# Peptides against a protein of PDB entry 7VSI, part 30

Target 1, 32 residues: chain A of PDB entry 7VSI
Amino acid sequence: EDISEDPSWARVVNLNALLMMAVAVFLWGFYA

## One batch from the design tools (peptide; made by RFdiffusion4, then SolubleMPNN)

Design b2_p18_2_s1 (from b2_p18_2, 13 letters changed)
Fold by OpenDDE base, seed 1:
Structure b2_p18_2_s1 (fold): chain B 32 residues (1-32), chain A 18 residues (1-18)
Amino acid sequence: as target 1 above (32 residues)
Amino acid sequence: SEVAANLAAIFAQILEVL
């Protein structure tokens, strides 16, 4: 079956990816 | 500040995705 991304859920995933990256950087900055 | 600029860049990226 087709595994292409649904545009709406692609946005949700991409937003979550960016948020998680930001959190990771903040934690890195705090604990490093 | 450098911190503020970095945060602004992060938010800009988020808004780009939305």
Scores: peptide ipSAE 0.055, ipTM 0.521, DockQ to the pose 0.462
Fold by OpenDDE base, seed 3:
Structure b2_p18_2_s1 (fold): chain B 32 residues (1-32), chain A 18 residues (1-18)
Amino acid sequence: as target 1 above (32 residues)
Amino acid sequence: SEVAANLAAIFAQILEVL
């Protein structure tokens, strides 16, 4: 069976990954 | 730092699942 990503949802997932990384960096910068 | 170590652990866990 084909398990390849749908292009539109792949973009949504990638953007959410970037946002999560940004939030993690801000928390690190503020509290660490 | 403690926060940096905790964040590193979280990212390591995510990478393990992927």
Scores: peptide ipSAE 0.066, ipTM 0.581, DockQ to the pose 0.095
Fold by OpenDDE base, seed 5:
Formats: structure tokens, C-alpha cells, sequence
Structure b2_p18_2_s1 (fold): chain B 32 residues (1-32), chain A 18 residues (1-18)
């Protein structure tokens, strides 16, 4: 209730987190 | 290639979340 996550939105957030990490790794690989 | 292996690993992780 207080800080619990809706399962559907949790999946959306987790997917976006992984996509952001993938982009970050590509940027790291190219610029660092 | 190492790049291909890295990409495959990334995609596998994404599919686990879906």
C-alpha cells in the first residue's frame, strides 16, 4: 500500500531501466 | 564476436523482464 508497486507498472519501469542501461553501455563503449 | 555476445546478453535480460 504505502510503497507497494502495481505489477503492470513495475514491469514497465523495469523494462525501461534495462533499456536505459543498454543505452548507457553503448554510450560507454563508444565514448569511454 | 564479443559485440554480438554482449548484445545477445542484453536482449536476453530484456526478455526476462517482459
Amino acid sequence: as target 1 above (32 residues)
Amino acid sequence: SEVAANLAAIFAQILEVL
Scores: peptide ipSAE 0.056, ipTM 0.527, DockQ to the pose 0.486
Fold by OpenDDE base, seed 2:
Structure b2_p18_2_s1 (fold): chain B 32 residues (1-32), chain A 18 residues (1-18)
Amino acid sequence: as target 1 above (32 residues)
Amino acid sequence: SEVAANLAAIFAQILEVL
């Protein structure tokens, strides 16, 4: 591919994305 | 809720970039 992800950093980004989604859900649950 | 709507908008923007 012209643009590709490094597999190790892809995993870090994916874990961070899941963490961000969890935080968003907690904020939603707390304030909504 | 407004929070849920804002969250949905953020995720919609992210999905558009992917």
Scores: peptide ipSAE 0.067, ipTM 0.582, DockQ to the pose 0.134

Design b2_p18_2_s2 (from b2_p18_2, 11 letters changed)
Fold by OpenDDE base, seed 4:
Structure b2_p18_2_s2 (fold): chain B 32 residues (1-32), chain A 18 residues (1-18)
Amino acid sequence: as target 1 above (32 residues)
Amino acid sequence: DLVKRLLELIFQLIAATL
């Protein structure tokens, strides 16, 4: 089976990755 | 502690690259 990324799901994953990085930075800024 | 320090450095690197 082809393991290539579906372009629509690749975008969803990338957007969620950026969101999680932003949340992590905010949590670091507030609690660390 | 060491783990907290490491996480701070990782988050700093992420913040610097965004």
Scores: peptide ipSAE 0.057, ipTM 0.532, DockQ to the pose 0.104
Fold by OpenDDE base, seed 3:
Structure b2_p18_2_s2 (fold): chain B 32 residues (1-32), chain A 18 residues (1-18)
Amino acid sequence: as target 1 above (32 residues)
Amino acid sequence: DLVKRLLELIFQLIAATL
């Protein structure tokens, strides 16, 4: 079994990661 | 205060995800 990432799921995960980073920065900026 | 704010952020993200 190959453990390499499927390129379609890799894109979904990366976009989700970017959204979570943006939310984190806004929350930190608001409450800091 | 930085560590406290980071912990608050982490817990908020966990709460928002669940």
Scores: peptide ipSAE 0.058, ipTM 0.561, DockQ to the pose 0.063
Fold by OpenDDE base, seed 2:
Structure b2_p18_2_s2 (fold): chain B 32 residues (1-32), chain A 18 residues (1-18)
Amino acid sequence: as target 1 above (32 residues)
Amino acid sequence: DLVKRLLELIFQLIAATL
């Protein structure tokens, strides 16, 4: 209860985390 | 080198997002 996530905002954060990881992998592949 | 490069990318993405 104290630190429980709102399911809608948890989804938004998780999707952004996934997008950030994908972008990081593509940038790594292109520039490294 | 690999870890340093990953950290650089993370910091760049944070700087671009915030």
Scores: peptide ipSAE 0.061, ipTM 0.552, DockQ to the pose 0.067
Fold by OpenDDE base, seed 1:
Structure b2_p18_2_s2 (fold): chain B 32 residues (1-32), chain A 18 residues (1-18)
Amino acid sequence: as target 1 above (32 residues)
Amino acid sequence: DLVKRLLELIFQLIAATL
């Protein structure tokens, strides 16, 4: 499939997305 | 309570992703 995700890389990307969201929430909570 | 609930949700999301 032309746009299929490899399950291992999908997990890495999703984990990085969660970490980025956590950092963003902490920064927002600290400065707002 | 709110912080504890947020931490629980974060841990659940991490556990579901791993």
Scores: peptide ipSAE 0.050, ipTM 0.509, DockQ to the pose 0.482

Design b2_p18_2_s3 (from b2_p18_2, 13 letters changed)
Fold by OpenDDE base, seed 4:
Structure b2_p18_2_s3 (fold): chain B 32 residues (1-32), chain A 18 residues (1-18)
Amino acid sequence: as target 1 above (32 residues)
Amino acid sequence: SEVLENLLRIFQLIAAVQ
């Protein structure tokens, strides 16, 4: 990979990304 | 909502390149 990540911050970013996608799916399911 | 559907599509594209 071209850019390395700190494992702890990588987990924080990935968990937030998954949370944001879950919220987006919820909004799409109920309001789109 | 067209905006929310497009937002979901953007998230799907981002997830696909990970």
Scores: peptide ipSAE 0.079, ipTM 0.597, DockQ to the pose 0.115
Fold by OpenDDE base, seed 3:
Structure b2_p18_2_s3 (fold): chain B 32 residues (1-32), chain A 18 residues (1-18)
Amino acid sequence: as target 1 above (32 residues)
Amino acid sequence: SEVLENLLRIFQLIAAVQ
């Protein structure tokens, strides 16, 4: 399919999403 | 903190199933 996700890049994106969630929680802990 | 340690462990577990 034209919009099929490459499995290797899917893992990179998913792990970056998880890391961004962690950073958001840390920023909340210090500045909110 | 205990809360932060538990949160980090949860992130580790989620990452491990990828």
Scores: peptide ipSAE 0.060, ipTM 0.550, DockQ to the pose 0.336
Fold by OpenDDE base, seed 2:
Structure b2_p18_2_s3 (fold): chain B 32 residues (1-32), chain A 18 residues (1-18)
Amino acid sequence: as target 1 above (32 residues)
Amino acid sequence: SEVLENLLRIFQLIAAVQ
């Protein structure tokens, strides 16, 4: 890959992305 | 809410790029 990521911070970002997606699905399910 | 549906679509697009 042209842009390298620090593996530790990549995991933090990926976990936060999953959490945000889960929250977004929750909000979509109950309020959209 | 159309806003929340659009937000979900954006997340789906981001996930598909990875």
Scores: peptide ipSAE 0.079, ipTM 0.600, DockQ to the pose 0.121
Fold by OpenDDE base, seed 5:
Structure b2_p18_2_s3 (fold): chain B 32 residues (1-32), chain A 18 residues (1-18)
Amino acid sequence: as target 1 above (32 residues)
Amino acid sequence: SEVLENLLRIFQLIAAVQ
């Protein structure tokens, strides 16, 4: 890859992505 | 489900960026 990520910020982004996926699943389960 | 299909498309886009 052309761009390398700082390991600490990469983890923050990945954790936020995981949380957003969990929220999306809960919203889907509640409203759909 | 349109909601499920759209959600899966979003997840696929996220996975493709990793």
Scores: peptide ipSAE 0.065, ipTM 0.574, DockQ to the pose 0.166

Design b2_p18_2_s4 (from b2_p18_2, 11 letters changed)
Fold by OpenDDE base, seed 2:
Structure b2_p18_2_s4 (fold): chain B 32 residues (1-32), chain A 18 residues (1-18)
Amino acid sequence: as target 1 above (32 residues)
Amino acid sequence: SLVQELLELIFRLIAEVL
């Protein structure tokens, strides 16, 4: 079985990763 | 400036993902 990432879903995951990192930075800036 | 360089880095990262 090929376990390589589907390119379209890889992009969705990467976008969500960036959004989560942005939110994490805002939370860090606000509460730390 | 440091802020400008950071923003440019962020925009390059976003452009790489999109």
Scores: peptide ipSAE 0.038, ipTM 0.451, DockQ to the pose 0.383
Fold by OpenDDE base, seed 4:
Structure b2_p18_2_s4 (fold): chain B 32 residues (1-32), chain A 18 residues (1-18)
Amino acid sequence: as target 1 above (32 residues)
Amino acid sequence: SLVQELLELIFRLIAEVL
């Protein structure tokens, strides 16, 4: 089976990854 | 901390540009 990413869902996942990184940076800025 | 101060500076600069 081909396990290559669906382009539409890849975009959704990438945007959520960016949001997660932003949240992590804000938590770092507050607590570290 | 130093990291917090640097991040605050970066965020202020970004907010100024936006």
Scores: peptide ipSAE 0.042, ipTM 0.485, DockQ to the pose 0.098
Fold by OpenDDE base, seed 3:
Structure b2_p18_2_s4 (fold): chain B 32 residues (1-32), chain A 18 residues (1-18)
Amino acid sequence: as target 1 above (32 residues)
Amino acid sequence: SLVQELLELIFRLIAEVL
C-alpha cells in the first residue's frame, strides 16, 4: 500500500502543527 | 516590539501553509 501523504490532509496537518507551535510559545510567554 | 515581530512572523508562516 502507498504510504505517501495525501496533499489535502498534509496541508491540514501542517497548519495544525503551526497553530500548536504558536499556542506553546504563548503559554511559555505567560508562565515563564 | 519583539512580541509584535514574532506574531508577524507566525502569521506569515501560517499564510504560506494555507
Scores: peptide ipSAE 0.049, ipTM 0.498, DockQ to the pose 0.511
Fold by OpenDDE base, seed 5:
Structure b2_p18_2_s4 (fold): chain B 32 residues (1-32), chain A 18 residues (1-18)
Amino acid sequence: as target 1 above (32 residues)
Amino acid sequence: SLVQELLELIFRLIAEVL
């Protein structure tokens, strides 16, 4: 199976990963 | 300035992704 990433979807996934990490950091900063 | 450095790093990471 070819597991090569489509460049457009790779960008979408990476952007969502960054947003998720940002939310996690804000929650950490708020409660910790 | 630590917060500013952190924000700058975040924006740089965003620019790498976009």
Scores: peptide ipSAE 0.044, ipTM 0.476, DockQ to the pose 0.455

Design b2_p18_3_s2 (from b2_p18_3, 16 letters changed)
Fold by OpenDDE base, seed 4:
Structure b2_p18_3_s2 (fold): chain B 32 residues (1-32), chain A 18 residues (1-18)
Amino acid sequence: as target 1 above (32 residues)
Amino acid sequence: VLSLLQQLLLMMLDILLN
């Protein structure tokens, strides 16, 4: 079965990953 | 510091748009 990423959904996932990383960095900066 | 933040934002935009 093909497990390659659909280009459109890959972008959605990557955007959300970046958002989550940004939030994590801000939380780290605020509380640590 | 402002330039570093700007570079980080531009990097994020680059990843998002490409």
Scores: peptide ipSAE 0.040, ipTM 0.512, DockQ to the pose 0.458; fails the geometry check
Fold by OpenDDE base, seed 1:
Structure b2_p18_3_s2 (fold): chain B 32 residues (1-32), chain A 18 residues (1-18)
Amino acid sequence: as target 1 above (32 residues)
Amino acid sequence: VLSLLQQLLLMMLDILLN
């Protein structure tokens, strides 16, 4: 409870994390 | 490898939509 995530902001953070992971995978695919 | 990439895309879409 003390550090529990608000579900709306949790989704925003998770979607940004997915976007960053997708970019990282594409960069890896291009340069490695 | 392509099947794993497709599964990853479907997983990302699942998280996006749900």
Scores: peptide ipSAE 0.042, ipTM 0.516, DockQ to the pose 0.468
Fold by OpenDDE base, seed 2:
Structure b2_p18_3_s2 (fold): chain B 32 residues (1-32), chain A 18 residues (1-18)
Amino acid sequence: as target 1 above (32 residues)
Amino acid sequence: VLSLLQQLLLMMLDILLN
């Protein structure tokens, strides 16, 4: 089966990943 | 510090828009 990423969904995933990284940095900054 | 935060924001925008 082809496991290559659909470019549109890859962008959605990447945006969510960046959002989660930002949240993680804020949590780290708050608790540490 | 503020300039670093601005650079981070611009980097994020660059990734989102491209």
Scores: peptide ipSAE 0.039, ipTM 0.510, DockQ to the pose 0.420; fails the geometry check
Fold by OpenDDE base, seed 3:
Structure b2_p18_3_s2 (fold): chain B 32 residues (1-32), chain A 18 residues (1-18)
Amino acid sequence: as target 1 above (32 residues)
Amino acid sequence: VLSLLQQLLLMMLDILLN
C-alpha cells in the first residue's frame, strides 16, 4: 500500500479547506 | 487593502489551477 496522496483527491481536499477557512472568517466577522 | 485582497485572490487561483 502506498500512502502517497492521490493528486485528484488532494485538489478536492485543498479546495474544501479553502472554503472552510473562508466560512470561518465570515463567521468571525459576524459574531466577533 | 485592495492589494492584499488581490494577492489573496491570486493565491486561491494558483491552488485551483495547479
Scores: peptide ipSAE 0.037, ipTM 0.497, DockQ to the pose 0.457

Design b2_p18_4_s1 (from b2_p18_4, 15 letters changed)
Fold by OpenDDE base, seed 4:
Structure b2_p18_4_s1 (fold): chain B 32 residues (1-32), chain A 18 residues (1-18)
Amino acid sequence: as target 1 above (32 residues)
Amino acid sequence: LIEELLRKLFQMMLEVLS
């Protein structure tokens, strides 16, 4: 099975990961 | 209540990451 990341989807996933981390940091800063 | 739950959740996540 080819588990290699499609480069276009890898970019989408990475951008979403960054957005989620930013949201998590803001929520942490607000509630913790 | 929600604030305290979120605080505990983030503390647990930080504990796993550290």
Scores: peptide ipSAE 0.055, ipTM 0.530, DockQ to the pose 0.053
Fold by OpenDDE base, seed 2:
Structure b2_p18_4_s1 (fold): chain B 32 residues (1-32), chain A 18 residues (1-18)
Amino acid sequence: as target 1 above (32 residues)
Amino acid sequence: LIEELLRKLFQMMLEVLS
């Protein structure tokens, strides 16, 4: 399928997503 | 300014999630 994910890059993207969610929660906790 | 914008943005997102 055209939108299938490479497993190694999927892991990198998922780790970045987790980091960005953590940053977002800390920004929320600090400024809101 | 940035602090207030972030506050409003996160409040809006919380309203969508609730």
Scores: peptide ipSAE 0.055, ipTM 0.530, DockQ to the pose 0.050
Fold by OpenDDE base, seed 3:
Structure b2_p18_4_s1 (fold): chain B 32 residues (1-32), chain A 18 residues (1-18)
Amino acid sequence: as target 1 above (32 residues)
Amino acid sequence: LIEELLRKLFQMMLEVLS
């Protein structure tokens, strides 16, 4: 069975990961 | 309270990523 990432879903996951990282940095900058 | 908890959590994550 091929477990390679579907290119469309890989892009969606990567964009959401980037957004979550930005939110984390803003929270860190505000509270730390 | 929440501010200090977040500070500690982010510091721990930075230690892991360092």
Scores: peptide ipSAE 0.056, ipTM 0.534, DockQ to the pose 0.054
Fold by OpenDDE base, seed 1:
Structure b2_p18_4_s1 (fold): chain B 32 residues (1-32), chain A 18 residues (1-18)
Amino acid sequence: as target 1 above (32 residues)
Amino acid sequence: LIEELLRKLFQMMLEVLS
């Protein structure tokens, strides 16, 4: 399934991706 | 324990990306 077929889910996935990157950078900053 | 694991994981990631 292509994300472009579901614009609402594309937004949700993108927001979650940004949140996950923020968490990863936080963990990196504290522990690496 | 988890702190050391994260340290190693991120270091490996940075090694691949650099």
Scores: peptide ipSAE 0.055, ipTM 0.531, DockQ to the pose 0.048

Design b2_p18_4_s2 (from b2_p18_4, 14 letters changed)
Fold by OpenDDE base, seed 2:
Structure b2_p18_4_s2 (fold): chain B 32 residues (1-32), chain A 18 residues (1-18)
Amino acid sequence: as target 1 above (32 residues)
Amino acid sequence: SIAELLERLFKMILEVLS
């Protein structure tokens, strides 16, 4: 079996990763 | 620079969206 990502779900995961990073940056900017 | 940082960030976003 292959473990390559489904393109649609890969995009969803990547977008969520970007959102999480953006939130982290804003929290860093706000509290630090 | 901040401009270069933003450029890199936007490129990353575009790569995910395209």
Scores: peptide ipSAE 0.044, ipTM 0.480, DockQ to the pose 0.539
Fold by OpenDDE base, seed 4:
Structure b2_p18_4_s2 (fold): chain B 32 residues (1-32), chain A 18 residues (1-18)
Amino acid sequence: as target 1 above (32 residues)
Amino acid sequence: SIAELLERLFKMILEVLS
């Protein structure tokens, strides 16, 4: 079995990562 | 410069979105 990323799911994960980073920055900006 | 940094950052974001 190969553990390489599926291109379509890799994009979904990356988009969610961006959203999480945005949320983190906003929380940081609000509470720090 | 800050402008260059922002440009690179935006390009990285667009790369993920495309």
Scores: peptide ipSAE 0.040, ipTM 0.453, DockQ to the pose 0.392
Fold by OpenDDE base, seed 3:
Order: structure tokens, then C-alpha cells, then sequence
Structure b2_p18_4_s2 (fold): chain B 32 residues (1-32), chain A 18 residues (1-18)
């Protein structure tokens, strides 16, 4: 069975990863 | 600096969106 990434969902996952990193940085900025 | 870090992160986000 093919387990390669669907291009559209790959973009959604990558976007969410970047948004989570942004949230982490903003939380760091708030408490540091 | 924090400003430079945020600028780089913002550019990465724009890269994914474009």
C-alpha cells in the first residue's frame, strides 16, 4: 500500500507545524 | 534577537502559504 504524502494534506500539516512553532515562540516571549 | 527570530519564522510561514 502506498504511504506517500498527499500534496494538499502535506501542506496542511506543514502549515500547522509552523503555526505551532510560532505559538511556542510567542509563549516563550510572554513568559521570558 | 527575538525580532530577527520572528522575522525568519514569518518568512517561513509565507513560504508555505505561497
Amino acid sequence: as target 1 above (32 residues)
Amino acid sequence: SIAELLERLFKMILEVLS
Scores: peptide ipSAE 0.057, ipTM 0.526, DockQ to the pose 0.688
Fold by OpenDDE base, seed 5:
Structure b2_p18_4_s2 (fold): chain B 32 residues (1-32), chain A 18 residues (1-18)
Amino acid sequence: as target 1 above (32 residues)
Amino acid sequence: SIAELLERLFKMILEVLS
């Protein structure tokens, strides 16, 4: 099976990963 | 600072979107 990423969907996944990391860091900064 | 951290995170996001 070919598991190579489509460039556009790879960008969407990477953006969501970055947004989730940002939210996690900001929540950490708020409560700690 | 939070402002510096935010700036870095936004720069990474813009880099991915470019």
Scores: peptide ipSAE 0.058, ipTM 0.529, DockQ to the pose 0.642

Design b2_p18_4_s3 (from b2_p18_4, 15 letters changed)
Fold by OpenDDE base, seed 4:
Structure b2_p18_4_s3 (fold): chain B 32 residues (1-32), chain A 18 residues (1-18)
Amino acid sequence: as target 1 above (32 residues)
Amino acid sequence: TIDALLAALFAMMLAVLA
């Protein structure tokens, strides 16, 4: 079974990861 | 700080709910 990332889904996951990091930084900046 | 840990917990909660 190939466990390699599909390039299209890898992009979607990476964009979601960046969005989550941005939200986390804003929450940290607001509450910390 | 405790506030930073709380903010991280909220971020993780939002990640689960997304």
Scores: peptide ipSAE 0.141, ipTM 0.734, DockQ to the pose 0.066
Fold by OpenDDE base, seed 2:
Structure b2_p18_4_s3 (fold): chain B 32 residues (1-32), chain A 18 residues (1-18)
Amino acid sequence: as target 1 above (32 residues)
Amino acid sequence: TIDALLAALFAMMLAVLA
């Protein structure tokens, strides 16, 4: 199976990963 | 800590809802 990423979906996934990390850091910083 | 684990779980929930 080819596991290569579509470049447009790779950008969407990477942006969502960064947003998820930012939310996680804010929640961790607020509650921990 | 348990608080950090809960924060990670809430972050995952927010990521699904976004």
Scores: peptide ipSAE 0.148, ipTM 0.736, DockQ to the pose 0.069
Fold by OpenDDE base, seed 3:
Structure b2_p18_4_s3 (fold): chain B 32 residues (1-32), chain A 18 residues (1-18)
Amino acid sequence: as target 1 above (32 residues)
Amino acid sequence: TIDALLAALFAMMLAVLA
């Protein structure tokens, strides 16, 4: 079974991961 | 701290809703 990432969905996942990290840093900076 | 952990959990929630 090929488990290779589809390159279009890999980009969507990576962009969402970066947005999640940015939101995490802002909320940590405000509440911690 | 607990506040930092709660902030991280809230961040993950906002990331799912965004």
Scores: peptide ipSAE 0.147, ipTM 0.741, DockQ to the pose 0.070
Fold by OpenDDE base, seed 5:
Structure b2_p18_4_s3 (fold): chain B 32 residues (1-32), chain A 18 residues (1-18)
Amino acid sequence: as target 1 above (32 residues)
Amino acid sequence: TIDALLAALFAMMLAVLA
């Protein structure tokens, strides 16, 4: 089975990862 | 800190709900 990333979904996953990291940093900065 | 760990868990939940 081919496990290579579709280029469109790879971009969506990467953008969601960056958004998750940004939210994590803001919450960490506010509560820590 | 525990507060920082909880904040990271909440961030992951918010990311799933976004």
Scores: peptide ipSAE 0.150, ipTM 0.740, DockQ to the pose 0.071

Design b2_p18_4_s4 (from b2_p18_4, 13 letters changed)
Fold by OpenDDE base, seed 4:
Structure b2_p18_4_s4 (fold): chain B 32 residues (1-32), chain A 18 residues (1-18)
Amino acid sequence: as target 1 above (32 residues)
Amino acid sequence: LVDALMAALLALILEVLS
């Protein structure tokens, strides 16, 4: 079984990671 | 500091999109 990341799914995951980081920063900025 | 953080954020965005 190959556990290496598929390049297209890696990009999707990375985009979602950046989106979640942006949301977290905005929430921090709003409530802190 | 803020300019450096902005530059780092932009670099990460470009890293993901390239």
Scores: peptide ipSAE 0.061, ipTM 0.557, DockQ to the pose 0.546
Fold by OpenDDE base, seed 1:
Structure b2_p18_4_s4 (fold): chain B 32 residues (1-32), chain A 18 residues (1-18)
Amino acid sequence: as target 1 above (32 residues)
Amino acid sequence: LVDALMAALLALILEVLS
């Protein structure tokens, strides 16, 4: 079975990754 | 600085959406 990323779900995952990175940077900026 | 950070954020958003 092909385990290549589904383009639609890849986009959803990437968007969530960006959101998580932004949250991480804001937390870092606040507490560090 | 803020303008550059905003531009970088927008570039990342466009990269993900493209």
Scores: peptide ipSAE 0.061, ipTM 0.557, DockQ to the pose 0.487
Fold by OpenDDE base, seed 2:
Structure b2_p18_4_s4 (fold): chain B 32 residues (1-32), chain A 18 residues (1-18)
Amino acid sequence: as target 1 above (32 residues)
Amino acid sequence: LVDALMAALLALILEVLS
C-alpha cells in the first residue's frame, strides 16, 4: 500500500494542525 | 512571552506555506 501523502492535502492538514496548535496556545495563555 | 510565541507561530506559518 502506498502511504504517501498527496501534497495538496498534506498542506491542508498542516494548516489545520497549525490552527489547532494556535488555538491551544491561546487557550493556555488565557487560562494559565 | 507573547512576542516569542508570535515569532514562532509566524515561522511555522511561513514553513507550511513554502
Scores: peptide ipSAE 0.074, ipTM 0.583, DockQ to the pose 0.693
Fold by OpenDDE base, seed 5:
Structure b2_p18_4_s4 (fold): chain B 32 residues (1-32), chain A 18 residues (1-18)
Amino acid sequence: as target 1 above (32 residues)
Amino acid sequence: LVDALMAALLALILEVLS
């Protein structure tokens, strides 16, 4: 069983992770 | 603050896309 990430989907996941972190930081900066 | 955060995030996005 191969558990290695598909390179294209790995990029999509990493980009979405960065975008969610950006949103979290902006929400924290605005409401805290 | 927002300008600095945006610049840092853009740098990270470029790292992911490269």
Scores: peptide ipSAE 0.078, ipTM 0.588, DockQ to the pose 0.614

Design b2_p18_5_s1 (from b2_p18_5, 14 letters changed)
Fold by OpenDDE base, seed 1:
Structure b2_p18_5_s1 (fold): chain B 32 residues (1-32), chain A 18 residues (1-18)
Amino acid sequence: as target 1 above (32 residues)
Amino acid sequence: DISALLLALFAMILAVLN
């Protein structure tokens, strides 16, 4: 089986990655 | 500063959208 990304799940993963990065930046800004 | 956080967030948004 190929490990190529399904376009719909790639979008879901990218959006979740963006949300997690945003949360991390806000936590960094608040606590550092 | 809040400006640095906003700039970092903006950069991450651009990185994901490109």
Scores: peptide ipSAE 0.179, ipTM 0.713, DockQ to the pose 0.400
Fold by OpenDDE base, seed 4:
Structure b2_p18_5_s1 (fold): chain B 32 residues (1-32), chain A 18 residues (1-18)
Amino acid sequence: as target 1 above (32 residues)
Amino acid sequence: DISALLLALFAMILAVLN
């Protein structure tokens, strides 16, 4: 099976991952 | 620590811009 990522979906996933990390850092800053 | 938060935020900004 080819498990290679489609480049367009890889970009979408990476951007969403970065946004989720940003939200997590803001929650850390607010509550910790 | 606020410094660690700022450093993490800076790292994510660099990741988005690169």
Scores: peptide ipSAE 0.156, ipTM 0.711, DockQ to the pose 0.375
Fold by OpenDDE base, seed 2:
Structure b2_p18_5_s1 (fold): chain B 32 residues (1-32), chain A 18 residues (1-18)
Amino acid sequence: as target 1 above (32 residues)
Amino acid sequence: DISALLLALFAMILAVLN
């Protein structure tokens, strides 16, 4: 079975992951 | 701390630009 990522969805997932990291870092900053 | 926060933000910016 091919488990390789579709390049378009890989980009969407990567951008979403970066957004979630940014939110986490801002929460860290807010409560630090 | 603020320094670690800023470093993490910088790392994410580099990840987007790369």
Scores: peptide ipSAE 0.163, ipTM 0.712, DockQ to the pose 0.368
Fold by OpenDDE base, seed 3:
Structure b2_p18_5_s1 (fold): chain B 32 residues (1-32), chain A 18 residues (1-18)
Amino acid sequence: as target 1 above (32 residues)
Amino acid sequence: DISALLLALFAMILAVLN
């Protein structure tokens, strides 16, 4: 089976990962 | 500090772009 990423969905996943990391950094900065 | 927060955010952006 081919396990290669579809390039359009790879971008969507990467953008969501970036958003989650940004939220985590701001929560860390405010509460820690 | 705000400088450490901004540095961490910048590092995460670079990690996603690579």
Scores: peptide ipSAE 0.182, ipTM 0.718, DockQ to the pose 0.360

